# Peptides against a protein of PDB entry 2N1D, part 83

Target 1, 169 residues: chain A of PDB entry 2N1D
Amino acid sequence: EVKVKIPEELKPWLVDDWDLITRQKQLFYLPAKKNVDSILEDYANYKKSRGNTDNKEYAVNEVVAGIKEYFNVMLGTQLLYKFERPQYAEILADHPDAPMSQVYGAPHLLRLFVRIGAMLAYTPLDEKSLALLLNYLHDFLKYLAKNSATLFSASDYEVAPPEYHRKAV

## One batch from the design tools (peptide; made by RFdiffusion4, then SolubleMPNN)

Design b1_p19_3_s4 (from b1_p19_3, 12 letters changed)
Fold by OpenDDE base, seed 1:
Structure b1_p19_3_s4 (fold): chain B 169 residues (1-169), chain A 19 residues (1-19)
Amino acid sequence: as target 1 above (169 residues)
Amino acid sequence: EKKEIEELKKTLKKLKESL
């Protein structure tokens, strides 16, 4: 098993996110005010501002690209609660060719890291390669924790309308 | 440093193939 450690600062948010959707029947407002693409871009720029060498900058870009691709593959099948399925269907109908990293935001991105450990267990990675990847993933998670006040907010959710409840039965 | 970058590329390639 591959262990991806979620920062303690973000664990309460995962609970709140679950509660907002599953118990309070709210939905994350889409398209996100700050989508996954922008979050990853900000992270990359943050790393570049730290005075990294050209090689380190390249590595960050590759990690960002990898996270984005992984998110886009996993969102629809692995990261949604049942209550969110009608919303996702509507997004697909309205934006059939748009990557979900341009639609969804920080909460769903964080959910990826809850599931990524199990998925990495199926990836044929040697010990050294896995350790390197985990270091970058943990670095990104630390960035999310540092900026959690601006990235995670219950105000980004809204009560689902009655018509949504009917089709979410 | 270069070795680390190459290892990262290898890792990401394998990751993509497993998706």
Scores: peptide ipSAE 0.040, ipTM 0.669, DockQ to the pose 0.717
Fold by OpenDDE base, seed 5:
Structure b1_p19_3_s4 (fold): chain B 169 residues (1-169), chain A 19 residues (1-19)
Amino acid sequence: as target 1 above (169 residues)
Amino acid sequence: EKKEIEELKKTLKKLKESL
């Protein structure tokens, strides 16, 4: 099994995120104030500022592109709680061609990394490639942890209106 | 899941080529 280790600093957030939505019946405010695209861009720029080689910079760009694409594919089918389904349907209706990386933010991005390990298990990768990918994924997660105070906040959620509850099945 | 795997494979291929 491919293990993607979530930083200990971020594990409590996953619980809070689940609680806010499932128990408190809140929704993450969409579109996100800081969407996935912006987070990934900031990460890439952060890596560039640290004096990496040209090859490392290119690799970071590819990792960012991969995370973005994977997020866009997985968000609607794998990363949402049942309570969030009506909200997602509304987003699709209003913005049918918009990638979800431009709509959703850090909490949903973090959920991706809970699932990505299992998906990588089905990918035929040599040990070197897998190790390299994991290193970059872990590096990105460390970045999220470092910036968790600005990326993860309960204030980004709001109580769903009564009308929404009627739609939530 | 196949779609997700394909995207990951593409990413990994590019990453490998960048080494």
Scores: peptide ipSAE 0.125, ipTM 0.726, DockQ to the pose 0.071
Fold by OpenDDE base, seed 2:
Structure b1_p19_3_s4 (fold): chain B 169 residues (1-169), chain A 19 residues (1-19)
Amino acid sequence: as target 1 above (169 residues)
Amino acid sequence: EKKEIEELKKTLKKLKESL
């Protein structure tokens, strides 16, 4: 099994996120005040400001692009709790041409990294390639942890209205 | 899952080429 280690600082957040949605019946406010696209862009700019070579800059851009694409593919089918499905359906109706990376934010992005490890286990990658990818993924996760105070907050959630409860699990 | 795998592979390929 390929393990993408989630920073210890962010593990409690995953629990809080789950609790907010499934137990407290809250929803992450959409569209996100800071969406996935913005987070990834900030990361890329952060890396560029650290004095990296042109090759490293290009590599970061490719990693960012990959994360974005992976998120957009996985969000609707793999990253949502049952309670969030009606909200997602509404988002699709309201934003049919928008990638979900422009709608959702940090909590859902973090959920992606819980799934990546399992996906990589099914991918025939050589050890060198896998190590390289993991290094960048962990670097990004470290960035999320560093900025967790601004990226993850229960205040970004709100109690779902009664009419939502009637159509949600 | 196949699409996700392809995206990751593509990313890795480009990343390796850049380094």
Scores: peptide ipSAE 0.133, ipTM 0.743, DockQ to the pose 0.073
Fold by OpenDDE base, seed 4:
Structure b1_p19_3_s4 (fold): chain B 169 residues (1-169), chain A 19 residues (1-19)
Amino acid sequence: as target 1 above (169 residues)
Amino acid sequence: EKKEIEELKKTLKKLKESL
């Protein structure tokens, strides 16, 4: 198993996210006020502001692009709790061509990193390549942790209406 | 799953080439 270390600061949020949706029957407000695209853009700009070389800047851009594409592929099939499925169906119906990185936000993005380790285990990567990728993934997670106060909030969730509950059954 | 792996591979390849 390839272990992607989630910062300790973010682990409680994963629990809160799960609790808000599965126990409290709330939904993350969509479209997100700050979507995945914006978060990744902010990260890229943050990295660039630290005086990175051109090569390092290119690497960051590729990491951002990779995370975005990976998120867009994984969101609908791997990252949603059962209670969120009707909401996702509504999003697809209303915006069939919109990438999910423009709709969803930080909580769902964080869920990606819970799953990515297992997926990397099935990827034929040499040790050096894997270490390099993990370093960048961990760096991004560190960024999320540093900005957790603004990225993760229970106020971004709302109680699902009664009509939704009927669909979720 | 195959799509996810391919995206990661592409990203990693470009990342390695940039470093």
Scores: peptide ipSAE 0.138, ipTM 0.741, DockQ to the pose 0.073

Design b1_p19_4_s1 (from b1_p19_4, 10 letters changed)
Fold by OpenDDE base, seed 3:
Structure b1_p19_4_s1 (fold): chain B 169 residues (1-169), chain A 19 residues (1-19)
Amino acid sequence: as target 1 above (169 residues)
Amino acid sequence: SDEIKELLETLKKVLESLK
């Protein structure tokens, strides 16, 4: 397994996210006010504004694109708690062709990085290439941590209605 | 950069195969 370090500042959000959904029976409000697409776009623009070289900019764009697609593939199967499954089903029914990166937001994106390390173990990437990728992933996570005050909030969750509880049993 | 893109695309393909 490849170790992807989650910034210490973000670990409490993972716990709160888990608690809000699994124990308090709340749901992240969908569609997200700030979806994964916009978060990644903001990150890319942030990196561009830092005056990086053309090569570095290209690398950032590719990483962003990869994270987006990775999220879109993995969200429905790997990133949801059991209680969130009915909500996801409703989203799919209403928007079957919409990428989940346009629906979900920062909390679910952060969950991706909890899982990504294990998935990287399936790649034939050499040590140097893996280290490079990890550096970019960690850089993105650092960005999330830096902007955590605006990206993560319990106010983005809402208590699930009684009819939802019946679906989520 | 190309290696990173390739890696992430590979991961996508792997995950898609699990559907």
Scores: peptide ipSAE 0.022, ipTM 0.603, DockQ to the pose 0.227
Fold by OpenDDE base, seed 4:
Structure b1_p19_4_s1 (fold): chain B 169 residues (1-169), chain A 19 residues (1-19)
Amino acid sequence: as target 1 above (169 residues)
Amino acid sequence: SDEIKELLETLKKVLESLK
C-alpha cells in the first residue's frame, strides 16, 4: 500500500465526517453548495496565481482533471458509507447524467484521498513517477487544509428524515 | 506535463476496473 499523507488539520475532520453520518445519522446536503468541480477550479486558479511555469500550470490542470475523474469513478462504489447509499440512489435517479463531481462536495472529495493510496498500489508506476504523483496530490491536500474552515463544516450536514431511515437498512 | 497526464489516465483505468 502507498501511503498518502493526510494533513493533520484534516484528520479530525475525517472522524467528524464519519461520526456525522454513521453515528448521528446525518447526510451531507446535496447538491453541495460548493461542489467538487468548483473546489478543483479554485485550486487550479490558485496555482496559476502563484507564478508557476507554463509546464507546471499544465501539470496542475491535468492533476485537477485526474482528481475529478478519480472522484467520479470512485464515489458511488468506494467513497460512501452504508447510510449514504439511499441518498446516492436518489441522486442517480434524479440526475442520471450528472457527474458526481457536480453534486458532492469537499467531505467526499477528502474521502477520495483516504482510499487513493490503496488504489495506487495497483498501478505499475516506477518510484520516480509515483513520487511525482504523490507530490501533486499532497499539494492539493495542503490546499484543502489551508481552506478547511470554508470547505468543511458540520453545518453542511442535516438530520436525515424518518422516511430515509427506513430506506437505510 | 504529458507524463502526469499518462499517469493519471493509467490510474483512472485501474480505478475503473475495480468498480
Scores: peptide ipSAE 0.022, ipTM 0.614, DockQ to the pose 0.312
Fold by OpenDDE base, seed 2:
Structure b1_p19_4_s1 (fold): chain B 169 residues (1-169), chain A 19 residues (1-19)
Amino acid sequence: as target 1 above (169 residues)
Amino acid sequence: SDEIKELLETLKKVLESLK
């Protein structure tokens, strides 16, 4: 298995995220105040401001594009807890053509990186390319960790209304 | 997912171009 290391600062958040939704029956407020598109854009701009070469900038843009597309493909089928499915259905019904990267935020994006390692294990990448990709993914995760105070907060969740609870469980 | 595989293959090509 290809291991994508989650920063230690973010591991407790994954637990909190799980607890808020599955045990406390809360929902992440949608649309996100800071959506995945914005997070990735900020990261790309951050990397650009660090004086990267043209090739490195190109690589960052491709990594960002890849993360975005992967998120949009995987969100509905792989990244949601059972309790979140009615919420997703409502979003999809109201905005069928909207990419989920414009709706969801950092917590759901972080969930992607829990899954990506196993997925990469089944992708034919040479050792050097895989190492480089992992470096970029880890770099992005470090960026999330650095900005965790603004990206991850329990205040972005709210208790689901009774009518939602009845249809979700 | 075939779409994801295609995306990763594209990314692979990009990464290889940086070697």
Scores: peptide ipSAE 0.028, ipTM 0.649, DockQ to the pose 0.075
Fold by OpenDDE base, seed 5:
Structure b1_p19_4_s1 (fold): chain B 169 residues (1-169), chain A 19 residues (1-19)
Amino acid sequence: as target 1 above (169 residues)
Amino acid sequence: SDEIKELLETLKKVLESLK
């Protein structure tokens, strides 16, 4: 299995995220005030502002596009806790054609990277390609860690109403 | 790079097949 290291700054958030939803029965407010699309765009712009070469800019754009697509594929099937399923169903009903990267935000995006290592095992990867990909993924994770104070907050969650609890059986 | 794009597209296809 490919190991994707989550920054130490973000590991406690994964626990808080789990606790908010599974134990405190809260839901992340949707649509996110800052969705995955905007986070990735900010990252790309951040990289461009660092004075990178044209080749590096192109690579960043491809990585961003890949992360976005990966998130959109994985969100509904792999990144949700059971308690979040009714909320996801409502989102699909209201916005059937909207990519989830326009709906969900940083917490769910971070969950993606917990799963990447296992999923990469299904693809034929040479050492060079794997190392290059991991470097970009880790770079992005470091960006999330740097901006964690604004991207990850318990205030983005709300207690689910009683009606929702009845759906989440 | 083109290599990264190709890799990520391959991953996407694999993930889609697992749905």
Scores: peptide ipSAE 0.021, ipTM 0.595, DockQ to the pose 0.227

Design b1_p19_4_s2 (from b1_p19_4, 8 letters changed)
Fold by OpenDDE base, seed 1:
Structure b1_p19_4_s2 (fold): chain B 169 residues (1-169), chain A 19 residues (1-19)
Amino acid sequence: as target 1 above (169 residues)
Amino acid sequence: DEDIKLLKETLKKVLSALK
């Protein structure tokens, strides 16, 4: 397994996110006020503003595209707690063709990086290539940490209604 | 697994851009 280190600043949020949903029976409000697509776009623009060369800018765009694709593939099967499954089913029914990166937000995006290491292990990579990719992934995680105050908030969650509890067995 | 194949393809694309 490939290790993707989560910034220490974000680890408490992962615990809070888990607690809000699993123990407090809350749901992240969907569609997200700031979805994964917008977060990635902001990151790309942030990197561009730092004076990257054309090659580095292209690389960042490809990393963004990769993260987006990973998220869209992984969300439904790997990133949801059991309590969130009815909500996801409703989203799929209402928006069957919409990528989940346009629906979900920062908390679920962060969950991706808890799982991504194992998925990277499915691709045979030389050490240099792996290190380079990891550097970009860690750079993005640092960006999330830097902007954590605006990206992660318990106020984006709400208590699930009684009718939802009846569905969530 | 189809999802794994998709992920591998994505990674290859990213790596190509990073090299």
Scores: peptide ipSAE 0.200, ipTM 0.755, DockQ to the pose 0.101
Fold by OpenDDE base, seed 3:
Structure b1_p19_4_s2 (fold): chain B 169 residues (1-169), chain A 19 residues (1-19)
Amino acid sequence: as target 1 above (169 residues)
Amino acid sequence: DEDIKLLKETLKKVLSALK
């Protein structure tokens, strides 16, 4: 097992996210006002502004691309609660060619990092490469924690209408 | 499966860039 440490500041949010959807029967508003693509772009620009070398800039871009790809691959099958499935189906119908990183936002992106450790374990990695990747992933998570006030809010969720409940049972 | 295959390919690319 590969352990990806979630910042302590964000762990309560994961619980709130779960509660909002599974217990309170709310849905994250889609398309997100700030989607995963924009979050990753902001992170990349943030890293560039910190005076990184060309090599570090390239590495950040690759990490961003990797996270985006991981998210787009895993969102539909690994990151959704059962209650969110009808919403996802509607998104696919309305935006069949759009990557989910252009639709979903920070809460779902954070869920990726709860699952990514197990996914990384499926690939044999040398210790040095794994450590390096984990360092970048943790750096990104710290960025999310630092900007959590603007990225995570219960106000981005809304109560699902009655007709949705009938589809989500 | 298919998703795992895609993840492996993506991971390989990222790791190559980080080395």
Scores: peptide ipSAE 0.203, ipTM 0.754, DockQ to the pose 0.132
Fold by OpenDDE base, seed 4:
Structure b1_p19_4_s2 (fold): chain B 169 residues (1-169), chain A 19 residues (1-19)
Amino acid sequence: as target 1 above (169 residues)
Amino acid sequence: DEDIKLLKETLKKVLSALK
């Protein structure tokens, strides 16, 4: 398996995210106050501000576009806990044409990187391609770690109402 | 740039595998 290393700063959050939803029966507030699109935009702007070469800027844009597309493809089928499925169904009903990157936020985006390693393992990539992709993925994860205080918070979750529990069976 | 092209193609390959 291709290992995408999650920064140590973010590993505890993954546990907290899981606990908030599966044990405490809370839901991430949707639509996210800061959605995936905005997070990726901020990352791209951050990279631009660091004075990188034009080539690096274009590469970052490609990575951002790729991550966004990955997220939009994977969110509904791979990134949700069972308890979140009714919420997702409601989102689809209310926003049928909206990409999920405009609805969901940092916690769900981080979940993508938990799964992406396994996905890469089944994709035939040469060493150079894989290394290049991993470098950018890790760079993005490092960005998330640096901004974890603002991106990841239990206050973005709320207790699901009783009527929701009846749906989440 | 070769790296940009390579990265773009790599991302496409991954996406193709996911769909």
Scores: peptide ipSAE 0.313, ipTM 0.855, DockQ to the pose 0.796
Fold by OpenDDE base, seed 5:
Structure b1_p19_4_s2 (fold): chain B 169 residues (1-169), chain A 19 residues (1-19)
Amino acid sequence: as target 1 above (169 residues)
Amino acid sequence: DEDIKLLKETLKKVLSALK
């Protein structure tokens, strides 16, 4: 099994995220004030500003593109709690052609990395390729951890209205 | 760069498996 290590700083957030949605019946405010696209862009710029070579910059860009695509593919089918399904349906209706990376934010992006390990396990990759990918994924996760105070906040959630509760199972 | 190429190919393989 491919293990993608979530930084210890972010593990409590995963629990809080779960609690806010499933137990407190709150929803992450959409569209996100800071969407996945912007987070990835900030990461890329951060890496660029640290004096990396052009080759490293290109690698980061590839990783950013990959994470974005993974997120857009997996959000609707793999990353949502049941309570969030009506909200997702509304987003699709209002923004049918928009990638979800332009709508959702850091909490849902973090959920991707909880699932990505299993997906990698089902992909035939040689050890070198896998190690290379994992190194960059972990580097990105470190970035999320470093910026967790601004990226993850319960204030980005709000109590779902009674009408929403009737839609949600 | 070989590593960049390898990374790109790896990402494509994963994406292909997801779809």
Scores: peptide ipSAE 0.313, ipTM 0.855, DockQ to the pose 0.811

Design b1_p19_4_s3 (from b1_p19_4, 7 letters changed)
Fold by OpenDDE base, seed 5:
Structure b1_p19_4_s3 (fold): chain B 169 residues (1-169), chain A 19 residues (1-19)
Amino acid sequence: as target 1 above (169 residues)
Amino acid sequence: SEEIELLKETLKKILEALK
């Protein structure tokens, strides 16, 4: 298994996120006010503004594209708690062709990085390539940590209505 | 699975860009 280290600043949020959904029966407000696409775009622009070389800029763009695609593939099957399934079904029904990166936000994006390590085990990577990839993933996570005050907030959640509870398991 | 295959292709593209 490949270990992707989550910044210490973000680990408590994972617990809060779980608590809000699973114990407090709240839902993240969808569509997100700041969706995954926007977060990734901001990251790319942030890296660009740092005066990086053209090669690094291209690499960042590819990493952003990769994270986006990975998120869109994994969200529905791997990143949702059971309580969130009815909400996801409603999103799919209303927006069947919309990528989930345009609907969901930072909390769900962070959940991706909890799972990515195990998924990387399915891809044969040499040590050097893996190290490079991990460096960029960790760099992005560091960006999330730096902006955690604006990206992660309990105010983005709300108590699910009684009708929703009847749908949820 | 399709999911794993897509992930592999995605990662492949990323790795190529990082070289």
Scores: peptide ipSAE 0.153, ipTM 0.752, DockQ to the pose 0.071
Fold by OpenDDE base, seed 2:
Structure b1_p19_4_s3 (fold): chain B 169 residues (1-169), chain A 19 residues (1-19)
Amino acid sequence: as target 1 above (169 residues)
Amino acid sequence: SEEIELLKETLKKILEALK
């Protein structure tokens, strides 16, 4: 197993996210005010502003692209709680050609990193390559933690209407 | 699975970029 450490600042949010949806029967408002695409773009720009070399900038861009692609593939099948399934179906119906990285936001992006460790275990990576990849993933997670006040908020959730509960059987 | 294969391809690209 590959261990991807979630910053301590974000662990309480994962619990709150789970509680809001599973226990309080709320839904993250979609489309997100700040979607995954914009978050990744902001991160890339942040890294660029730090005076990185061209090579490091290219690497960051590839990491961003990889995270985006991984998110878009994994969101529908792996990252949603059962209660969120009807909402996802509605999104697909309304936006059939839109990548989910343009619809969902920080909370769902963070869920990706809870799952990614197990997925990385299936890849034949040498120790040095794995360490390097993990370094970039952890760097991104640190960025999320640094900006957690603006990226994660319970106010982005709302109580699901009664008609939704009937769908979420 | 398809997701795993895609991840492998994605990671391959990332690793190439990190050289």
Scores: peptide ipSAE 0.146, ipTM 0.753, DockQ to the pose 0.072
Fold by OpenDDE base, seed 3:
Structure b1_p19_4_s3 (fold): chain B 169 residues (1-169), chain A 19 residues (1-19)
Amino acid sequence: as target 1 above (169 residues)
Amino acid sequence: SEEIELLKETLKKILEALK
């Protein structure tokens, strides 16, 4: 397995996210007030503002594009808890062609990085390629950790209504 | 650069593998 290290600052959030959904039966409010697209854009702009070389800027843009597409592919099949399935189905029904990166936000994006390591293990990557990718992924995760106070909040969740509970069982 | 190309190819391979 390829290990993608989640910053220690974000690990408690993963637990809170899990608890909010699975035990408290809450749902992340959709569409997200700050969606994955916006988060990735902010990251790219942040990296650009740091005065990096053009080559590094291009690399960041590619990583952003990759993460976005990766998220869009993985969200529906790999990143949702069982309780969230009806919500996702509703989103698909209402917006069948919308990329999920425009709907979901930071918590679900963070879940991607919990799963990405296992998925990378199925991809034939040489050591150098893998190391390069991991470096950029970790850099992005570091950015998420730095901005965790604004990106992750229990106030972005709401108690699912009784009607939803009936659909979820 | 070589690094950029390698990264692009890596991401491409990953995405293709997910489809």
Scores: peptide ipSAE 0.182, ipTM 0.767, DockQ to the pose 0.704
Fold by OpenDDE base, seed 1:
Structure b1_p19_4_s3 (fold): chain B 169 residues (1-169), chain A 19 residues (1-19)
Amino acid sequence: as target 1 above (169 residues)
Amino acid sequence: SEEIELLKETLKKILEALK
C-alpha cells in the first residue's frame, strides 16, 4: 500500500466529521457553499500566482482534473457514511447528471485522500514517478491545511430532520 | 474495476504533464 500522509492539522477534522455524522446524526449541508470544483480552482489559481513555469502550470491543471474525476467516481460508493446515503439518493434524484464535485465540499474531498493510497497501489508506477505524484498530492493537502479555517467548519453541518431519520433507519 | 482504470488513466496524464 502507498501511504498518503494527511497533515496533522487535518486529522482532528476527520474525527470531527465522523463524529458529526455518525454520533450526532448531522448532515453536511448540500449543495456545499464551496464545492470541490471551486476548491480545486482556487488551488490551481494559487499555484499559478506562485510564479510557476508553463510546464508546472500544466501539471497542476492535470492534477486538479484528476482529483476531480477521481472524486466524482468514488464519492457515492466509497466516501459516504451509511447515515449519508439517503441524502445522496435525494441528490441523485434531483440532479442525476450533476457531477458530485459541484455538490459536495471540503470534508468529503478530504475523505478521498484517506482512500487514495490503497488505490495507488494498483498502478504500475516506478518509485520515482510515484514519489513525484505523491509530492503533488501532498502539496494539495498542505493547501487544504493552510486554508482549513475557511474550508472546514462544524457550522456547515445541520441536525437531520425527523423524516430523514425515518429513512435512514 | 472502473475506479482503478480511471485512476490509472489519470495518473498517466499527470505523469506525462510532469515530464
Scores: peptide ipSAE 0.144, ipTM 0.749, DockQ to the pose 0.073

